# Designs tried in a protein design run: peptides against a protein of PDB entry 3S8F. Part 120

Target 1, 157 residues: chain A of PDB entry 3S8F
Amino acid sequence: VLTLFVAVPSLMTAFTVAASLEFAGRLRGGRGLFGWIRALPWDNPAFVAPVLGLLGFIPGGAGGIVNASFTLDYVVHNTAWVPGHFHLQVASLVTLTAMGSLYWLLPNLTGKPISDAQRRLGLAVVWLWFLGMMIMAVGLHWAGLLNVPRRAYIAQV
Target 2, 166 residues: chain B of PDB entry 3S8F
Amino acid sequence: DEHKAHKAILAYEKGWLAFSLAMLFVFIALIAYTLATHTAGVIPAGKLERVDPTTVRQEGPWADPAQAVVQTGPNQYTVYVLAFAFGYQPNPIEVPQGAEIVFKITSPDVIHGFHVEGTNINVEVLPGEVSTVRYTFKRPGEYRIICNQYCGLGHQNMFGTIVVKE

## One batch from the design tools (peptide; made by RFdiffusion4, then SolubleMPNN)

Design b2_p16_1_s1 (from b2_p16_1, 7 letters changed)
Fold by OpenDDE base, seed 2:
Structure b2_p16_1_s1 (fold): chain B 157 residues (1-157), chain C 166 residues (1-166), chain A 16 residues (1-16)
Amino acid sequence: as target 1 above (157 residues)
Amino acid sequence: as target 2 above (166 residues)
Amino acid sequence: VAQLLAFLAAAFAAAE
């Protein structure tokens, strides 16, 4: 009940954020159905990290609805599916948002901008982190559907 | 200036809200499709049954592992299983192939898991509460029971076996 | 917590 109750406001918030991104992209000269995405500041790790976190949160949020559904939870509960869900929510959205915040916070605290090398390294870190998280999450969800248990070091599936 | 900006923002919000509503129906449809096409070999019982965990080892249907498997019909059995730190009782659990098995599982100590590999049997076992799972084994052989709920220092070694006989 | 603080301190030092 609680998860489903939170799901509706969360979806509304997510799509409101998307609307804000579209508006920002169009203000930056983007046009068309998808041109506004290209106009966003993809060269800034402080922007890229949270956005990638939001992208990871989409399948994680869908998984949350599954986990809260009685009949579907019976299939996935205490399987590798659950860690997959957690890693999408925590290690994707929360962690990437924290990383993005750091890329803004440190230059602001020191009063010094990051170098171009640091910026490029930051972009590499964020994208590689996201890629690794997506690979692991897909694997864990797949294993969970194959009834691989969580909290077990061995499985016969 | 601000009015124009607000109007533009509202237009984008309306579009994304419409998309949100559409996606909601897509998700509902996907869930419905999954439920309609997914076959469940395990039927969970909806009734809550209570038991005293402090006496479950001394009296009642869980007290004697030799009497744990009870034939309730021509091809129907009830198996009274204890999940404890750190194992299962009886062990092995012996049942015939093709019979409808009702597992009645409880714990005398802490919360455990009851996950039968090769099946969709996967329930948590709470002290003072009886978990009921109905299943029919179609293939003979050995099925390992795994605890998938952390229950202490011996959790990783907590295994049982179901032997399905022809 | 100590690891996090050490990491943040190192990141801060590298940013200067």
Scores: peptide ipSAE 0.000, ipTM 0.731, DockQ to the pose 0.015
Fold by OpenDDE base, seed 1:
Structure b2_p16_1_s1 (fold): chain B 157 residues (1-157), chain C 166 residues (1-166), chain A 16 residues (1-16)
Amino acid sequence: as target 1 above (157 residues)
Amino acid sequence: as target 2 above (166 residues)
Amino acid sequence: VAQLLAFLAAAFAAAE
């Protein structure tokens, strides 16, 4: 299906970002296959938020391919699967990226750096957001596979 | 040093590009495998059939709910269903167990859903288009029809029933 | 570009 070709530039873009992260991590002293990950600035919510968004986007992207498949879409369409996909793509990546942007933007606009307390709180917020989003997304996808309809308060499973 | 950095970045980008392409193949392969090994729940798209939503209630096979169930052959039926704000007609839809049922579903007003619990029947119903779904009920009983597409203030209460008789 | 086109063609064939 030609529709699936949309995945190509999307994946290319996503993994270009990943490449940048790897390079940055290695510049920060990370070594080995995974050591570069640890070297990234995980103490900065402006960094953590969008990265967590990217992580949520991975399963969402895989689901996007499923959703774009004519045959497989019949299985998942208008089930709880779809809201699960939405929350990974929008409520995870887009929202967390916006959060991360604010953590960078506001200090720069005000000329005042965030306090350490604010930084720690920010980290807690984005991690909790991500965790909750993942739990909900997994649940929704699971429910969708059980043929639970979306936009309905009742289902016979 | 700029050249060195550029070369390093390029190498990583190429690596991740290769990975992305590999993942794409994995996903495509997964789809292909699924289609090759699983046929349950797969309903091929039929020919697009159009109707006039402004007259569908007055004329044609959807006009009279008492005539909605039509026997088209031995153990074969066509059921003409209207999804409307906010319900289905006929309601209940009565069909025999084991018969091949072809649902012809359309809407006179707005987009609705047609999700039958306990089955793989799940389609959107668009005004001006006829959704065609083929299904055989193996078990007698009542199957609830759920509207899974927002259609207005009464959407949450829009239900129908299919009664499968022995 | 040629490699990409070949990939897309293969992907299309596999997806259909």
Scores: peptide ipSAE 0.000, ipTM 0.773, DockQ to the pose 0.031
Fold by OpenDDE base, seed 5:
Structure b2_p16_1_s1 (fold): chain B 157 residues (1-157), chain C 166 residues (1-166), chain A 16 residues (1-16)
Amino acid sequence: as target 1 above (157 residues)
Amino acid sequence: as target 2 above (166 residues)
Amino acid sequence: VAQLLAFLAAAFAAAE
């Protein structure tokens, strides 16, 4: 009940953010159905990080609904599926948002902009982190569906 | 200017709301697919039963591992299993192939897991509660029981065995 | 909270 209740406002928030991004992209010269995406500041790790976090949060959110379902939870509960869900939510969204926040906050607090090298490194870190998290998450979810238990070092499969 | 921007934002929001509704149906479909493909043979939970964890080792059907397997019908058995720190009893659990097995599982100490490899048996075992799981082993052999709930220093080594005899 | 503050302080110091 609680999860489903929280899911509604979360979805509203998610799509509101998406709408804001579209507006921003169009203000930056993006046109068409998808052109606004390209117009977003993908060269800024402070932007890229939280956006990638949001992308990872989408399947995680769907997984939350699965976990809240009585019948579906029976399948996935205490399997590797659960850690997969957690990593999408915490290690993806929360962590990437934190990383992105630092890329914005520190330059503003110090009054010193990040160098181009630091910017490029930041982008690399964020994208690599996201990629790694997606690989791990997919693997964990898959393993969970194959009945690999969590909190165990051994499995039959 | 502010009004124009506001109207533009609203237009985009409307579009995304429409998209959100579409995605809702997609998610429902995915849930339905998962349900259809992965929930075959779900073991329904029985009625909630309570037991005193402080006396379960001394009194009642869990007290004697030698009498843990009880035949309740021609091809039906009840197995009274204790999950404890750090193991299971009886161990091994010996049951015949093709028989309907009703596991009555409880714990005298802390919360444990009862995950049987090669099956869909996967339940948590709480002190003071009896977990009931019904399963029929169609294939003879050994099935390992794994504790998938952290229960202390010996958690990682907490295993049991179900031996299914022909 | 203390850890977070310490981290932020350290990050700030390193960024100066």
Scores: peptide ipSAE 0.000, ipTM 0.734, DockQ to the pose 0.015
Fold by OpenDDE base, seed 4:
Structure b2_p16_1_s1 (fold): chain B 157 residues (1-157), chain C 166 residues (1-166), chain A 16 residues (1-16)
Amino acid sequence: as target 1 above (157 residues)
Amino acid sequence: as target 2 above (166 residues)
Amino acid sequence: VAQLLAFLAAAFAAAE
């Protein structure tokens, strides 16, 4: 009963982060309903990585609601669905946030800015990571719905 | 100005809140769809039942695999299943096609899984707790039971079989 | 917050 109410502060946090992004985009000259998105610093891996993590966290959060529902959890529990969920939450959000923090923190701590080549490589890394994670997560969720078991090396599905 | 920034952010937060609420309804709809499409034929238990895992092998309905399948009514059976390191008993579990089967599953040792392929029967089995699942097998044949909760060195090889007879 | 709580409560009631 109370488990689903944990979604409340999480959603509030998500709204605040989204609002901050919109505000930042508009400060950078973005206009209209979607123009602020393009105005965000997509050329900075320190920004892109955690944002992609947040994007991956959205379907993961939806999955969290599913997993927290006792009726739906009966369907998905200990299937491939669960690894799909936590890879979005941990291997996407947490990992990409860590990657992003690294791209920001190291230059600031060392006083040495990253080169353009390092910046471009960083962008490639975080986007490829996100893409791969989304493919894997979709596959795992799909397999889970097909009743592929978790922690089993074989399945007849 | 901090105050101006806060006002602007507040306006955006209201918009995103509305969007998130809308998305929540979408998620609920998807949940409903999932339930409608993936829960047919399985009735989960409502009440928690307890058992002593230290004596479950010696006395009670789980003690004798030969007496594990109990007919409780016309086309109604209760099957007392033990999940243990590393297997299931009885094995195979033999039940008739079209009968309503109530599985009463527990463990004498550690936590196991009870995942029946070809069905949506999928429960954890805890020592001291009885997992109850109601299911009717519509098709005859063999259904493999898979342990999907890590239980030790033999976990990956822990399988059972349900044989549904015409 | 109250609106969100009400929504979640309704969602929970519908799902349970």
Scores: peptide ipSAE 0.005, ipTM 0.749, DockQ to the pose 0.032; fails the geometry check

Design b2_p16_1_s2 (from b2_p16_1, 8 letters changed)
Fold by OpenDDE base, seed 5:
Structure b2_p16_1_s2 (fold): chain B 157 residues (1-157), chain C 166 residues (1-166), chain A 16 residues (1-16)
Amino acid sequence: as target 1 above (157 residues)
Amino acid sequence: as target 2 above (166 residues)
Amino acid sequence: MAVLLSFLAQAFAAAE
């Protein structure tokens, strides 16, 4: 009940953020249905990190609904699926948002902009983190569907 | 112009609302797909049964492992299983192939898991409650029971065995 | 771990 209840404001937030991103992209010269995406500041790790976090959160959120469903939860409960869900939510969205926030916050607090080298390294870090997290999450979800148990070092598959 | 910007944002929000509705159907479809492919036999929840965890080892059907397997019909058995720190009893659990087995599982101490490899049996076992699971083993052999709920220092080594005899 | 360490290194460098 609680999960489904919080899903509503979460979805509202997600689509509001998306609308804001579209607006921002269009202000930056993006045109057409998807051109605004390309116009967003993909060269800034402070932007890229939380956006990638949001992208990871989408399947994670869907998984949350699955986990909250009686019939579906029976299939996935206490399997590797569950940590897969957690990693999408915490290790993807929360962590990447934190990382992105720091890339914005620290330069502003110190008054020193990040160097181009730091910017490029930051982008690499964020993208690699996201990629690794997606690989792990997909693997865990898949393993869960194959009935690999959670909290066990062995597997039947 | 703040008002112009506000109206523009609203237009984009309307588009995203339409998209959100479309995505809702996609998610429903994905849920349906998951159900169709992975629910080859959901074991329905039975009646909630309670037991006193402080006496379950001394009295009642769980007290004697040698009497844990009870034939209730021509091809039906009830198995009274204790999940405890750190193991299962009886161990092994011996049942015949093709028989309908009703597992009555409880714990005298803390919460444990009861996950039988090669089956869809996967339940949590709470002290004071009896978990009921019905299953028919179609193939003879050994099935490992795994505790998939952290229960203490010996959790990782908490295993049992079901032996299905021809 | 390497990615995390790289991030932390950047954060500390930026804080100086």
Scores: peptide ipSAE 0.026, ipTM 0.740, DockQ to the pose 0.018
Fold by OpenDDE base, seed 1:
Structure b2_p16_1_s2 (fold): chain B 157 residues (1-157), chain C 166 residues (1-166), chain A 16 residues (1-16)
Amino acid sequence: as target 1 above (157 residues)
Amino acid sequence: as target 2 above (166 residues)
Amino acid sequence: MAVLLSFLAQAFAAAE
């Protein structure tokens, strides 16, 4: 139980980011309990990418608590569950944040804005990436619960 | 203006912090519930046992694969298993159906995995440490041992077999 | 892979 308190700083950080998003959405005219979400700039891949990464990070964080638990780790350790966790944390959050950063950074550094076509394509890319990562992550977690080992090409199922 | 904005931000942060704490408690509660209701499925941590990986092949209970299976009581056996690059010893491991088997697993070289298909046996094997796993095979047949920890060039081919006899 | 390649292509195009 004490080990689980390692999650406290991470949760605090994650949800302060969420608080910032809510504030930003409300500043943009969003109202109500969820109206602020719709008010966020979903037309900007530089925004959408890291936010999708954060969304993937939520189940990944929950999995982190599981993985850090001695008792529960017995079930999931060295199974496909672990790669599933990694792909949420690295291939989703980190990678999408990097993608989003490039959509901001390159126009800023070059002084050239991205075209509308590039913007739309960028949105498609990050959404498809997110969708693919979610499918893969769910599959890996499911396989892990079925006791499929990691680092092996064979399984009992 | 700035003060008002600051207060608003703090209010949102407090709300989300409360949510985060609530979620933490939910996770802890779920873990506690799982432990309380599924204790039979959890193998408790045993005592840490140490061995010298440099001599484990030459002396001691792991040295002779022909003597690796030791009957310790009525319907109780201890099996001394070596995980090495790239296989298991003994191979196959032959044990009786319905017997309580205590696996004592160690490595003479690098870290390996010991994952037995069709069972909940899944442990890492560290040189210098003895992994202890207790299991009773209810069904006769062959159970494949899989190395699920990267251990070198032959890792992908590192398999063993447990043969459970009637 | 297609998504990754498309992203890389966009990055290169933006850097041009």
Scores: peptide ipSAE 0.021, ipTM 0.773, DockQ to the pose 0.018
Fold by OpenDDE base, seed 3:
Structure b2_p16_1_s2 (fold): chain B 157 residues (1-157), chain C 166 residues (1-166), chain A 16 residues (1-16)
Amino acid sequence: as target 1 above (157 residues)
Amino acid sequence: as target 2 above (166 residues)
Amino acid sequence: MAVLLSFLAQAFAAAE
């Protein structure tokens, strides 16, 4: 029980971000329970990338609780589950946030706005990255539950 | 305007924080449920047992591979296993089907893994510590031991075999 | 890899 209290600050942070997104969406004209989501700037890769990262981070965070649980960690430790978790935390959230940051930073530093073609390409990149990460992460978690070892090139399954 | 915006943000934040706290309790409940319903086959943590990694090859129960399998009861054995760069000792490990096997695993050099395919045996092996795992093989055959902790250039080739005899 | 390369190419183009 006490172990789960470690997640409290992280949850507070995550939902503070969610609150900010809701507020932003409502300022952009979104209404109702879900209308604010649609009102967010989904045409901007600098926005989409970190948001997709956050979405990937949710199951990763849940996995963090599993990994921190003594009895549950026994099942998943040093299996493909662990790299699956890492790819949700680092290769999705951190990487997509970095990508999104660059989509903002480079135009700002150079003073040159991105073209519409670059914007569309950026959207394609971040969505494809997210999709690929989710497929891989699900596969790794599944493999881990099937006792596929981490750091080995061979497995029984 | 800034004050109004700030107040609105705080209102949303409070709502989401309340939701987060509710989810925390849901997670606690889910963990409790999982532990209550899915604990079969979990190997409990043993007491910390220490050994000198510098002498483990020369003296004690790990020193002679021929004496590594010790019968401790009519249907009970203790197997003293060394994980080293880059293999396991003894290899193969021969045990009877249906017997309760207590593996006592340690390392003379670096950290290794001890992952037995087809089983839930999966432990890290630390120099100076003895990992204890209890398992009963229900099916005869060969079970591969895999090192799942990087231990050097030969890590990928570090395998062992458990032979379960009828 | 293709996604990563596309991102890098885009970043390069944006920087120039």
Scores: peptide ipSAE 0.020, ipTM 0.760, DockQ to the pose 0.018
Fold by OpenDDE base, seed 4:
Structure b2_p16_1_s2 (fold): chain B 157 residues (1-157), chain C 166 residues (1-166), chain A 16 residues (1-16)
Amino acid sequence: as target 1 above (157 residues)
Amino acid sequence: as target 2 above (166 residues)
Amino acid sequence: MAVLLSFLAQAFAAAE
């Protein structure tokens, strides 16, 4: 029971970031319930990458609640579910945040802006990475629910 | 300007905090749904039972694989299983169909997994700790045991078999 | 990677 209450501060922290994004989007001219999302700088890989990481973190966080549940953990523990969760948290959120940070940091440190070609390539990389991670993660979570074991080269299904 | 910005952010934060609380309830509901649909997979917490991993092979109920299957009552058995680098004993584990089986699983060496295919039996096996799992095999046949916790160079080949007899 | 692909394939096959 107490473990589930850990979700409260986690969600509060996560959605505080969303509040900052809403504010930024509205400052950029976005209006209404969703118009602020479109107003965000989706042409900048330094922005897109960490945001995609956060989006991947949503199902990962939901899975985290499941994994933290004492009763439900017995269903998913050491199945393909766990790698699915990890890939959303580490290989999606952390990795995409690192990618985004580099797209911001390197131009800032070198004083050289990225070219338009580099920008477009960066966008392609982070979107493709996100897409691939989502496909893999969904598959792993589903396989886990089907009792496919973790750390085994074979499965019963 | 900073005050106006902070006030605006605060308003959005309040909205998103409310949303976060709503999402918390959604997740709790999803957990409840999962429990309702997968109740058979829920294993309640049991009492922690300890054993000395350094002597478990020499003395006690795990020492003799020929005595590992113990009838404890009418149609009730306890099976004392060792998970070790790199296998299980007894192997095969022979149990009757329809009997209530209590597995008592421990390790003499390192942490292993005990995942029985075709069942919801899936536990980690720690040296010094006894994992207890209760299960009734409704169908006769062979059930493969898979180690799903890395335990060394032979981990990928660590398998066992449960044979359920009619 | 092969294991992951296998898991994906199995998951999709089971979902159909």
Scores: peptide ipSAE 0.021, ipTM 0.761, DockQ to the pose 0.018

